# Peptides against a protein of PDB entry 5T59, part 161

Target 1, 112 residues: chain A of PDB entry 5T59
Amino acid sequence: TTPTMQSTSLLTEHLGYPPISLVDDIINAVNEIMYKCTNAMEKYLMQRNIIGKKDFSDEIKIGTAKLESLLENSVDKNFDKLELYVLRNILSIPSDLLEENRFRLLHHEKLV
Target 2, 90 residues: chain B of PDB entry 5T59
Amino acid sequence: EHIRFQRLVQVCNKALEESIRKLQSWEKIHECFPNYGQTREGIENLTVCQQQVIKLWSNLSRVEFDAIFHERSIEEKLNQLDDLINKARS

## One batch from the design tools (peptide; made by RFdiffusion4, then SolubleMPNN)

Design b2_p26_2_s1 (from b2_p26_2, 15 letters changed)
Fold by OpenDDE base, seed 2:
Structure b2_p26_2_s1 (fold): chain B 112 residues (1-112), chain C 90 residues (1-90), chain A 26 residues (1-26)
Amino acid sequence: as target 1 above (112 residues)
Amino acid sequence: as target 2 above (90 residues)
Amino acid sequence: EELKKLIEKENKELDEFFSKEELEKL
């Protein structure tokens, strides 16, 4: 299930930033990496676009675009799952700690 | 005792591994370059390209994810969270 | 900020490796 506002607030206080910010950093990073990889692939092959008498530039452009699409779809799928898992199971507070007395404990630990 | 950071690393690695899975398939690579891959030189170029892009994927992800974890102090924060939970349940 | 700069430098080096290193190797 989706984290509660209370959980988000407590975790934000603990972390110094909202939990979603970590996930955003991860997703932004992998997207950047993805496009760097596909760009490098295209450039590498385009430097080797002529074999014999035939120019394969068009095929290389289309092929690398297809690979980019495949990778993009896979990244989206797997990191959407990652986001849900992290927010629900890692950056989460058990229900028993959402009680008032446990809330005070978190504040107490911060002050000490 | 400390489990959350380990799980974070594991799920990140899993997502990265599953994301690159299709590029690890020579058949999938070759399908994208059907005529280019019919030449000897083309096969050689594609082979090197495939190997290097996978390495680049691995290296970049390691460097950038470690940097994120460091900047966010996430290992320490998750360990502290584990400790708080364990203490509360004692 | 400094860490980001270091990461960017490392990323460029890795990108260059993919394109230039293999070109020189062949």
Scores: peptide ipSAE 0.036, ipTM 0.877, DockQ to the pose 0.019
Fold by OpenDDE base, seed 1:
Structure b2_p26_2_s1 (fold): chain B 112 residues (1-112), chain C 90 residues (1-90), chain A 26 residues (1-26)
Amino acid sequence: as target 1 above (112 residues)
Amino acid sequence: as target 2 above (90 residues)
Amino acid sequence: EELKKLIEKENKELDEFFSKEELEKL
């Protein structure tokens, strides 16, 4: 189930930022890491592209691109699941508390 | 009881682990370099590369995610959330 | 900001793991 606007608002007030912002940070980070990894792989192998008398540069470029695609797909899949889980089960407020009582409690805590 | 932050860490780790799983497969690596990987030297290079990229993945993710969690004060906030919810239910 | 700089430094160092020289030191 999708988080309600009320839940999002309450959590935003509590966190000081929208819940999705945390997820965005995580996803952005992993994407950056992903490309750093694939770039490093390519560079490492390209520095070792000649074995004997044969130049494997083309194969290396294609191969690393394939690995990148493979990693991209896996990252996308797994972190999409992560996003849903985090927003629904971690950064969430139980439905029974999504009433005026919870809101008042949050405000009370902020004032104290 | 505080559970939300622990869950966050767990799912992050799980996502990271599952994401890199295919790169942990030598077969998958080798498939991408069919001719290069038929040479002794190529195999050695790929082996080192595979090991290092997995290490890099792990290290970078740890550092970056910890930084995010710190900057967002997420452990504290989630603990507080747990406490608030528990208090509300009492 | 200070933390960001530290992170950047750390990331830079980690990225160097793939340099031939750095790998040889390991």
Scores: peptide ipSAE 0.038, ipTM 0.879, DockQ to the pose 0.019
Fold by OpenDDE base, seed 5:
Structure b2_p26_2_s1 (fold): chain B 112 residues (1-112), chain C 90 residues (1-90), chain A 26 residues (1-26)
Amino acid sequence: as target 1 above (112 residues)
Amino acid sequence: as target 2 above (90 residues)
Amino acid sequence: EELKKLIEKENKELDEFFSKEELEKL
């Protein structure tokens, strides 16, 4: 089920930031890491582009681009699943805590 | 008793592992460099490159994700959430 | 800010895995 507005508000109050912000940080980080990896791979191979008398620069560029695309697709798929899982199952509040009595408890804990 | 942070770490690791899975396949790597990989030196270079990129992926992910978790105080916050839920249900 | 600096330092060091000098030592 989709998180409710109430649960999002309560979690934001508890965390000090919206739950989605954590996911955004994670996704941004993995994207940065992804491109660092592919860039490093390309640079390494381009420094070794000539074997014998043959220049493989074009093949290296095309090949690394293919790997980058493959990695991008995999990252997108897996971290979309991660986002859904985190927001629904980890950063979630059970319905019983959304009732008035439990809501007061959350506020009480923050004030103490 | 405290389960949410553990699950967060697990799902992050799983996503990272599955994302890099295809790069761990030598066959997939070789397919991207069909002529380069037919040379002895090319195979050697691709082998080293594959190994190092996987290490880089793992190490960078560890450092970056740990930093995020620390900055967001997520372990503490999730533990507190678990405690609140458990208390409410007791 | 301090944490960001640490992250940047670590990233720089890790990126050196693909430096010519470092890889030749492997």
Scores: peptide ipSAE 0.037, ipTM 0.879, DockQ to the pose 0.019
Fold by OpenDDE base, seed 4:
Structure b2_p26_2_s1 (fold): chain B 112 residues (1-112), chain C 90 residues (1-90), chain A 26 residues (1-26)
Amino acid sequence: as target 1 above (112 residues)
Amino acid sequence: as target 2 above (90 residues)
Amino acid sequence: EELKKLIEKENKELDEFFSKEELEKL
């Protein structure tokens, strides 16, 4: 279930940023890392594309592209799950606490 | 008592581990380079490449995720959230 | 920052292949 607007507002006030911002940072980071990894892999193999008298450049390009796609799909799947879990179970407020008292408590604690 | 940050770290690690799982498979790597991997030198190159990319994945993710957690002060904030929830229930 | 520096030192211990160059881009 998607977090309520109230929960998001309270968490945003507490965190100083919307909960989704943390997830966005994580996802952006892993995507950047992913492409750095695949790029490095391709470059490494392309520097070693000739074995004997045969040039494997085409196969390397195709192969690394396949691995990139594979990694992209895996990252997408796993970090979509991560996003849901984080927003639902970590950056969340229990429904029973989404009362006026919770609001007051948050404000009170900030003042102390 | 403080559980949310620990869970965040665990879930991040799990997602990273599962994401790189297929690259950890030699069979999967070899399948992508069927002819290249039939040569001795090709196998050697793929082996080194596989090992190094996994290391790169691990190291980059550690550095970047730690930086994010620090910049967002997420450990402190999640601990505070745990405390607030506990207080509200008491 | 201090933690990053420590981790960077560890990364330098890795085999100097394509990984080192990518780490320097951080």
Scores: peptide ipSAE 0.036, ipTM 0.882, DockQ to the pose 0.023

Design b2_p26_2_s2 (from b2_p26_2, 14 letters changed)
Fold by OpenDDE base, seed 2:
Structure b2_p26_2_s2 (fold): chain B 112 residues (1-112), chain C 90 residues (1-90), chain A 26 residues (1-26)
Amino acid sequence: as target 1 above (112 residues)
Amino acid sequence: as target 2 above (90 residues)
Amino acid sequence: SEYKKLLEELEKELDEFFAQEELERP
């Protein structure tokens, strides 16, 4: 369920930024971390690509790419869930407080 | 009384843990390197690599997420939100 | 203690939420 305009406005005023901006920061960060991890993995193994008389460079590149894809899929799935959970259950205003009189109360409390 | 920030920490940890779960499986790692993993040295290298990647994942995520939370002042803001809601219901 | 129990309940809710196969976009 998409948050209401009123809820988003109230939270944006309170936070100083739209709620989705926090989620975007988190998702951008984990994506960056993900690629740093896979890059480090490839680099580590490529420095150890020759065992005996056999060069495993091609296998390492393919294998690392497979792991990257696996991690990408998992990150996408789980952080989509995170986004939904955060917006529904954390950065949310209870429905009983979205009434006009409650809206004014929240503004009043902010200014006092 | 303050619960929203704890929820945020929990859900972030949950998402991170679930995301790295498959890389914690030796079988999944080995499947990606079937011939390399048949050598003694290959197994050793993969083992170290797996451990280091998991540690890197955990360390980087901790540092970056803490930085985000600080920059966004999210703990304070969520605590204030809890207080406002509780006060409104009192 | 009550706070600890609350956190445990939240963890359980998260477990159930992440166990869902279908994902609804916000």
Scores: peptide ipSAE 0.496, ipTM 0.935, DockQ to the pose 0.764
Fold by OpenDDE base, seed 4:
Structure b2_p26_2_s2 (fold): chain B 112 residues (1-112), chain C 90 residues (1-90), chain A 26 residues (1-26)
Amino acid sequence: as target 1 above (112 residues)
Amino acid sequence: as target 2 above (90 residues)
Amino acid sequence: SEYKKLLEELEKELDEFFAQEELERP
């Protein structure tokens, strides 16, 4: 169910950019957000690393690193799904419109 | 009649929600800080931290994704696509 | 109301889609 070159071309013409570019923007954004979140978490806890007379800095660093890894894995998985869904179900042209007649129609409508 | 942009919003939200799900688990958070989380203050700090991270995640994603959608004019383009498809099918 | 119904259906479809394991993906 990979998008055809034909649909990609039509959508690129319509959008003014390749469909994958939108997905790339989204993925790049979430990756940036992810690391901002994990960094903020680490900083917050490191400012509170001493409880009583015990320094928990090492545990905090290890713990936040583990959470970062978990988040990374989850982001990768779910946004891979997002990419598939977007390209298949949103930025897609129905098969009935990929016929020669309909293909020309879409191009014609663009020019009108 | 216009559905594609709504789908885009929905799938983005779904991906974001599923991505942050494990961080929403207190048990998962606590497991990463076994000794720190045995202290009262540690539990309090972790609780606040968890809440803040989730809020930051939600706020940043909203702002950034809205910016992307605007820059790409995706709502307009998807609406137009819906219209073209509907017109072709009529 | 009909539009709302449609969105709810789409949400359910998304739920199912994201609930699938990678090995179950088409």
Scores: peptide ipSAE 0.498, ipTM 0.934, DockQ to the pose 0.557
Fold by OpenDDE base, seed 1:
Structure b2_p26_2_s2 (fold): chain B 112 residues (1-112), chain C 90 residues (1-90), chain A 26 residues (1-26)
Amino acid sequence: as target 1 above (112 residues)
Amino acid sequence: as target 2 above (90 residues)
Amino acid sequence: SEYKKLLEELEKELDEFFAQEELERP
């Protein structure tokens, strides 16, 4: 089920920020980490590009790019799942608490 | 009982683990460097590289995610949410 | 122990959740 506007509003009030903002932070962080990892890998191997009399620079560049693509695809897939899971099962309010009386209760608890 | 923050930690770890799984495969690494990996030195370099990248992935993610969780006060907020929900159901 | 069991169940739930796409779209 998709989170309701009501639950989003309540959670935003509770958190001080929209639930999606947390997910965005996580995703932005992992993307940054991902490229740091691939960059480090490329640099490490490029410093070791010559073995014997053969220069493997081209193969290293291509190979690292392939690994980056694989990682990008995996990150995209798994963190899309993460987003879905977080918004559905973690940053969520049970439907029974979204009724009018329960909604007022949550507001009351915040104000008290 | 507080469960939501534990779920958050678990799902983050799961996503991170699944994302790096392909890089943990020596076969996948070797496939990207077919000729380089046929040399002794190449194999050694790839082995070290693979290990270092996995460690870097793990270390950076831990530091950054912990920072996010702290900045967003998410453990406290999720615990409060659990308490509110449980209280409302009582 | 009860809490530990709960966490284990959550882990299983996550395992299943993340495995679904792989099973459906290998």
Scores: peptide ipSAE 0.499, ipTM 0.934, DockQ to the pose 0.399
Fold by OpenDDE base, seed 5:
Order: C-alpha cells, then sequence, then structure tokens
Structure b2_p26_2_s2 (fold): chain B 112 residues (1-112), chain C 90 residues (1-90), chain A 26 residues (1-26)
C-alpha cells in the first residue's frame, strides 16, 4: 500500500526532507557505482586486449556491455524492492498512530 | 528497542548483495568472453577483473551509503522515530 | 539475545521479500 499523505507529511517534518529523498540518494549512488564498476572493468581488460598476437578488443567491448546490462537489470529490480521495503517498513508510521489523538501527540512531541 | 536503522542497513546490504550476485558467477563472466576466456592469460585477467570489480562494488557502496546516512542523519532520525512510536504506545 | 533474534528474524523476512517475483509483490 502507498503511504498516506499524513504519514509523508509527518515524516517529512521529522526528517527535514521527504522520505523518498533518502531512497533517491541511495538509488543515485548505486547507479553511479554501477557504471564506475563496469567502466573500470572495461578499462582493465582493454589494457590487456592482446593475447598471443590476437586482438580481443571487440569481444571485450561486447562482453563488458553484456555484463553492464546484466548488472543494470539486477540493480533496477533489487533497488525497486528496496524502495518498496524502506517506504513501507522503515520510513513509516503505524496506522494506529495516525488517528486523530495519536497524530496530535506525535506532532506535539515533535514541537515540544 | 531501536530497530528501524538496522532494517535500513540490512535491506541496503541485501539489495547490494543480490545485485552483484550474477557477477560473482565465474560462469556468467566467462560466457561473456568466450574466446578471450579460452586463453590462459585471458582467464587470469578475467579472474583478477572479477575480484576487483566485486571489491570495488562493495567498497564504494559502503563509503557512499555511509555518507548518505550521515548527511541525512538517518540513524538519529530513525532512532527518534522508534522512540516516538514506543512512547505513543506506552 | 532477544535483539539478536529479532535481527535474525528480520533477515529472514528480507530473504523472503527479495525472493518474491515482481508480479507477486504486495
Amino acid sequence: as target 1 above (112 residues)
Amino acid sequence: as target 2 above (90 residues)
Amino acid sequence: SEYKKLLEELEKELDEFFAQEELERP
């Protein structure tokens, strides 16, 4: 289920930023890391592209691209799951605390 | 008592581990370089490359995620959230 | 010990969560 507007507002006030912003930071970071890894892999192998007077540059480029695609797909899948889990189970307020009286208490406690 | 930050650490680690799992497979690496991997030197290069990329993945992720957690003060905020929830239920 | 057990339980929950197919996600 999608978090309520009330929950998002309360968490935004508490965190100083919307909950989704944390997830965005994480996802942006892993994407950057992913491409750094694949780039490093390609560079390493391209420096070692000639073996026995044979040039494997084309195979290296294609192979690295395949691995990048594989990693991209896996990152996309798993960090979509992460986003869902974080927003539902970590950056969440139990429904029983979103009632009128409980809402007021949390708000009051935050400000006092 | 405080559990949310631990959950965050756990889920981040899980996502990272699952994401790199296929690259940890030598078979997957080798099949992407079928001819290159038929040479002794190629196998050696691929082996080192695989090890290095996995280490790079792990190290960069740890550094970057820790930086994010610090910049967002997320441990403190999640602990406070736990405390608020527990207090409200007491 | 109770805290450790709780973390282990959470790890199991995560394992199950990440093992789910995308179409089976709640």
Scores: peptide ipSAE 0.493, ipTM 0.934, DockQ to the pose 0.591

Design b2_p26_2_s3 (from b2_p26_2, 15 letters changed)
Fold by OpenDDE base, seed 5:
Structure b2_p26_2_s3 (fold): chain B 112 residues (1-112), chain C 90 residues (1-90), chain A 26 residues (1-26)
Amino acid sequence: as target 1 above (112 residues)
Amino acid sequence: as target 2 above (90 residues)
Amino acid sequence: KELEEKIEKENKELDEFFSKKELERL
């Protein structure tokens, strides 16, 4: 299930930032990259929009927009999965470490 | 045994790969440019464009994600977390 | 080789995770 408040606090202390911040950085980065890719594609094709005295500018604009939408949908879906996986399986603390004795251990190791 | 950072890298690669999969399909690309892709030059341009965008996707993501991982010191932190967990269970 | 096997196992687990229907509703 979802991480507990205690887990989030402990991880935040350990990492120096909330776990979600890492995911946010990743998602923000991929979104930026996504639009850079789409923009590059459009520009490349628009520089080659005339073939055989025919202008394909409109088709290129529509086509690249469709690809962008497709990519957006895929990015959203897959990186939502990534977020869930990271928070559940990577940035997680086993229940046995949430006990008082284990909690002390985490603090002790951090301070020593 | 350190496992968490490896998993992070793996899931990032998985998400990136699955995200770009549709653009790796020539059929999908051609569907977006039905008339343009009926010309020889159009096919050539689309082919180059497809290759370039996939390469750009891969290169930019690698650079940016590595930068994030470095800035967040995530490998070290995840290794430490693994060590703490292993120590607690010993 | 042990490393490769470990990576392969983890990839399979990751594939299974991404294939879950519950995640499709996100």
Scores: peptide ipSAE 0.443, ipTM 0.934, DockQ to the pose 0.422
Fold by OpenDDE base, seed 3:
Structure b2_p26_2_s3 (fold): chain B 112 residues (1-112), chain C 90 residues (1-90), chain A 26 residues (1-26)
Amino acid sequence: as target 1 above (112 residues)
Amino acid sequence: as target 2 above (90 residues)
Amino acid sequence: KELEEKIEKENKELDEFFSKKELERL
């Protein structure tokens, strides 16, 4: 199920930031890491591009690009799943806490 | 009693593991370098490269995700959320 | 040991979640 506006508001108050912000941080981080990894791979192989008097630079560039694309697709899919899981099962408020009396309780707990 | 932060760590690990799975396949790596991988030196270089990139992936993700969790105080916040939920249901 | 068992159980549930066809269509 999709998070409600009420859940988002309550969680934002509790966290000090919107729930989606955490997910965004995670996704941004993994994207950065992904490109660091692929860049490192390309650089490593490009330093070893000549074997037996044959220059494999073009093949290395194409190959690393293919691996990058493969990783990009996998990251995209799996972290979309992560986003869904986090927002539904972790950063979520049960329906019983969305009742008026429970809302007051949450507010009271913050003040005490 | 506290379950949400554990789930967060688990789902992050799951996503990271599944994302790198194809790069853990030697066959997949070799397919991207058909001629380079036909040489002894090429195979050696690809093997080392594969190992290093996987390590880099794991190490960087651990450091960065831990930093995010710390900056967002997410463990504390999720524990508090668990406590609030449990208290409300009592 | 109890913690390990709990982690294992949750990992299985997580695996099941990631294996759902609905999520594969994302």
Scores: peptide ipSAE 0.442, ipTM 0.934, DockQ to the pose 0.420
Fold by OpenDDE base, seed 1:
Structure b2_p26_2_s3 (fold): chain B 112 residues (1-112), chain C 90 residues (1-90), chain A 26 residues (1-26)
Amino acid sequence: as target 1 above (112 residues)
Amino acid sequence: as target 2 above (90 residues)
Amino acid sequence: KELEEKIEKENKELDEFFSKKELERL
């Protein structure tokens, strides 16, 4: 079930912003965090790239890149699920409230 | 009575946990550093790195998500939504 | 106790939601 335009409008009025904006904030945040984490990992290992007389810089760069890709894919999938869940089950208006008489109630409550 | 905000927190936590799951696997980490991880020092470094990145992931997400929730007043708004729904159904 | 049970129930439902194969194409 996809949110209706009416539901979106009501929620936007209630929230003060479109429901998708919250999801966007969350996704943007996790993306930022993701790259901070992978960057930190790379930096940490690159500071420890030489063991004995061997330089593992190339392997570290490749390895961290692989982990970054792995994390990216996981973040994308899981937060797409999150978006769907939030919009369907959290930021949603039950069908019984998507009636004219219920709309009056919502507006009335806003005025109180 | 109030359920939506709780669900929001739960789904955020789940998405975060599932996203980091593969990095929690030592095997997966080691696979990315096959030669580096064959050295004692390499293993030690990878171990610390793994722990730190997971901790960083958790800490940053907590701080950032809480900030978002606050800025969007989402707990209050979701509680109000719950109240409206409950009132309409009563 | 009641709260914990509710949280656990919701987590199960959430797990079920995330496990749906249809969602994997997202």
Scores: peptide ipSAE 0.447, ipTM 0.934, DockQ to the pose 0.446
Fold by OpenDDE base, seed 2:
Structure b2_p26_2_s3 (fold): chain B 112 residues (1-112), chain C 90 residues (1-90), chain A 26 residues (1-26)
Amino acid sequence: as target 1 above (112 residues)
Amino acid sequence: as target 2 above (90 residues)
Amino acid sequence: KELEEKIEKENKELDEFFSKKELERL
């Protein structure tokens, strides 16, 4: 179940921004962090690409790419779950507060 | 009484932990470097790399998420939301 | 102890949520 327009409007008024904006910030941050991690991993190993007389540069590049894909897929799935959880269970308005009288209460409290 | 911000922190931690879980597997790491990981020095490098990337993941995520929470004033806003809901039900 | 129990309860609920099959189709 997706949030109603009314709940989104109320939360936007309360937060000062749409609820989805928080999720977007989180997802953007983790994506940036993810690529920083994989880049660091590749650089670390590429600085250590020669063992004995063998050069493992190609294997390192392929391997780190595989790990990046693995992490990327996991991040995508888990943070999709996070988005759903946040919007349903955290940034949500209970049905009893969506009544007209409760709507006025929210506005009243904001103005006081 | 205030529960929503706690839940936010919890779900963020869970998503982060689940996302990095496969990289915490030595077997999974080693599978990506089949020949490199057959050398003693390669194993050592991979071990350190694995440890460092996990730490980097944890440290960066904490710093960035805390910054987001601060910039969005989300703890205060969620606490206020809890209070409003509780007040409305009283 | 009470706080810890609440945290544990919430974590359990999170675990259950993340384990739902419906989320797998996302």
Scores: peptide ipSAE 0.440, ipTM 0.934, DockQ to the pose 0.445

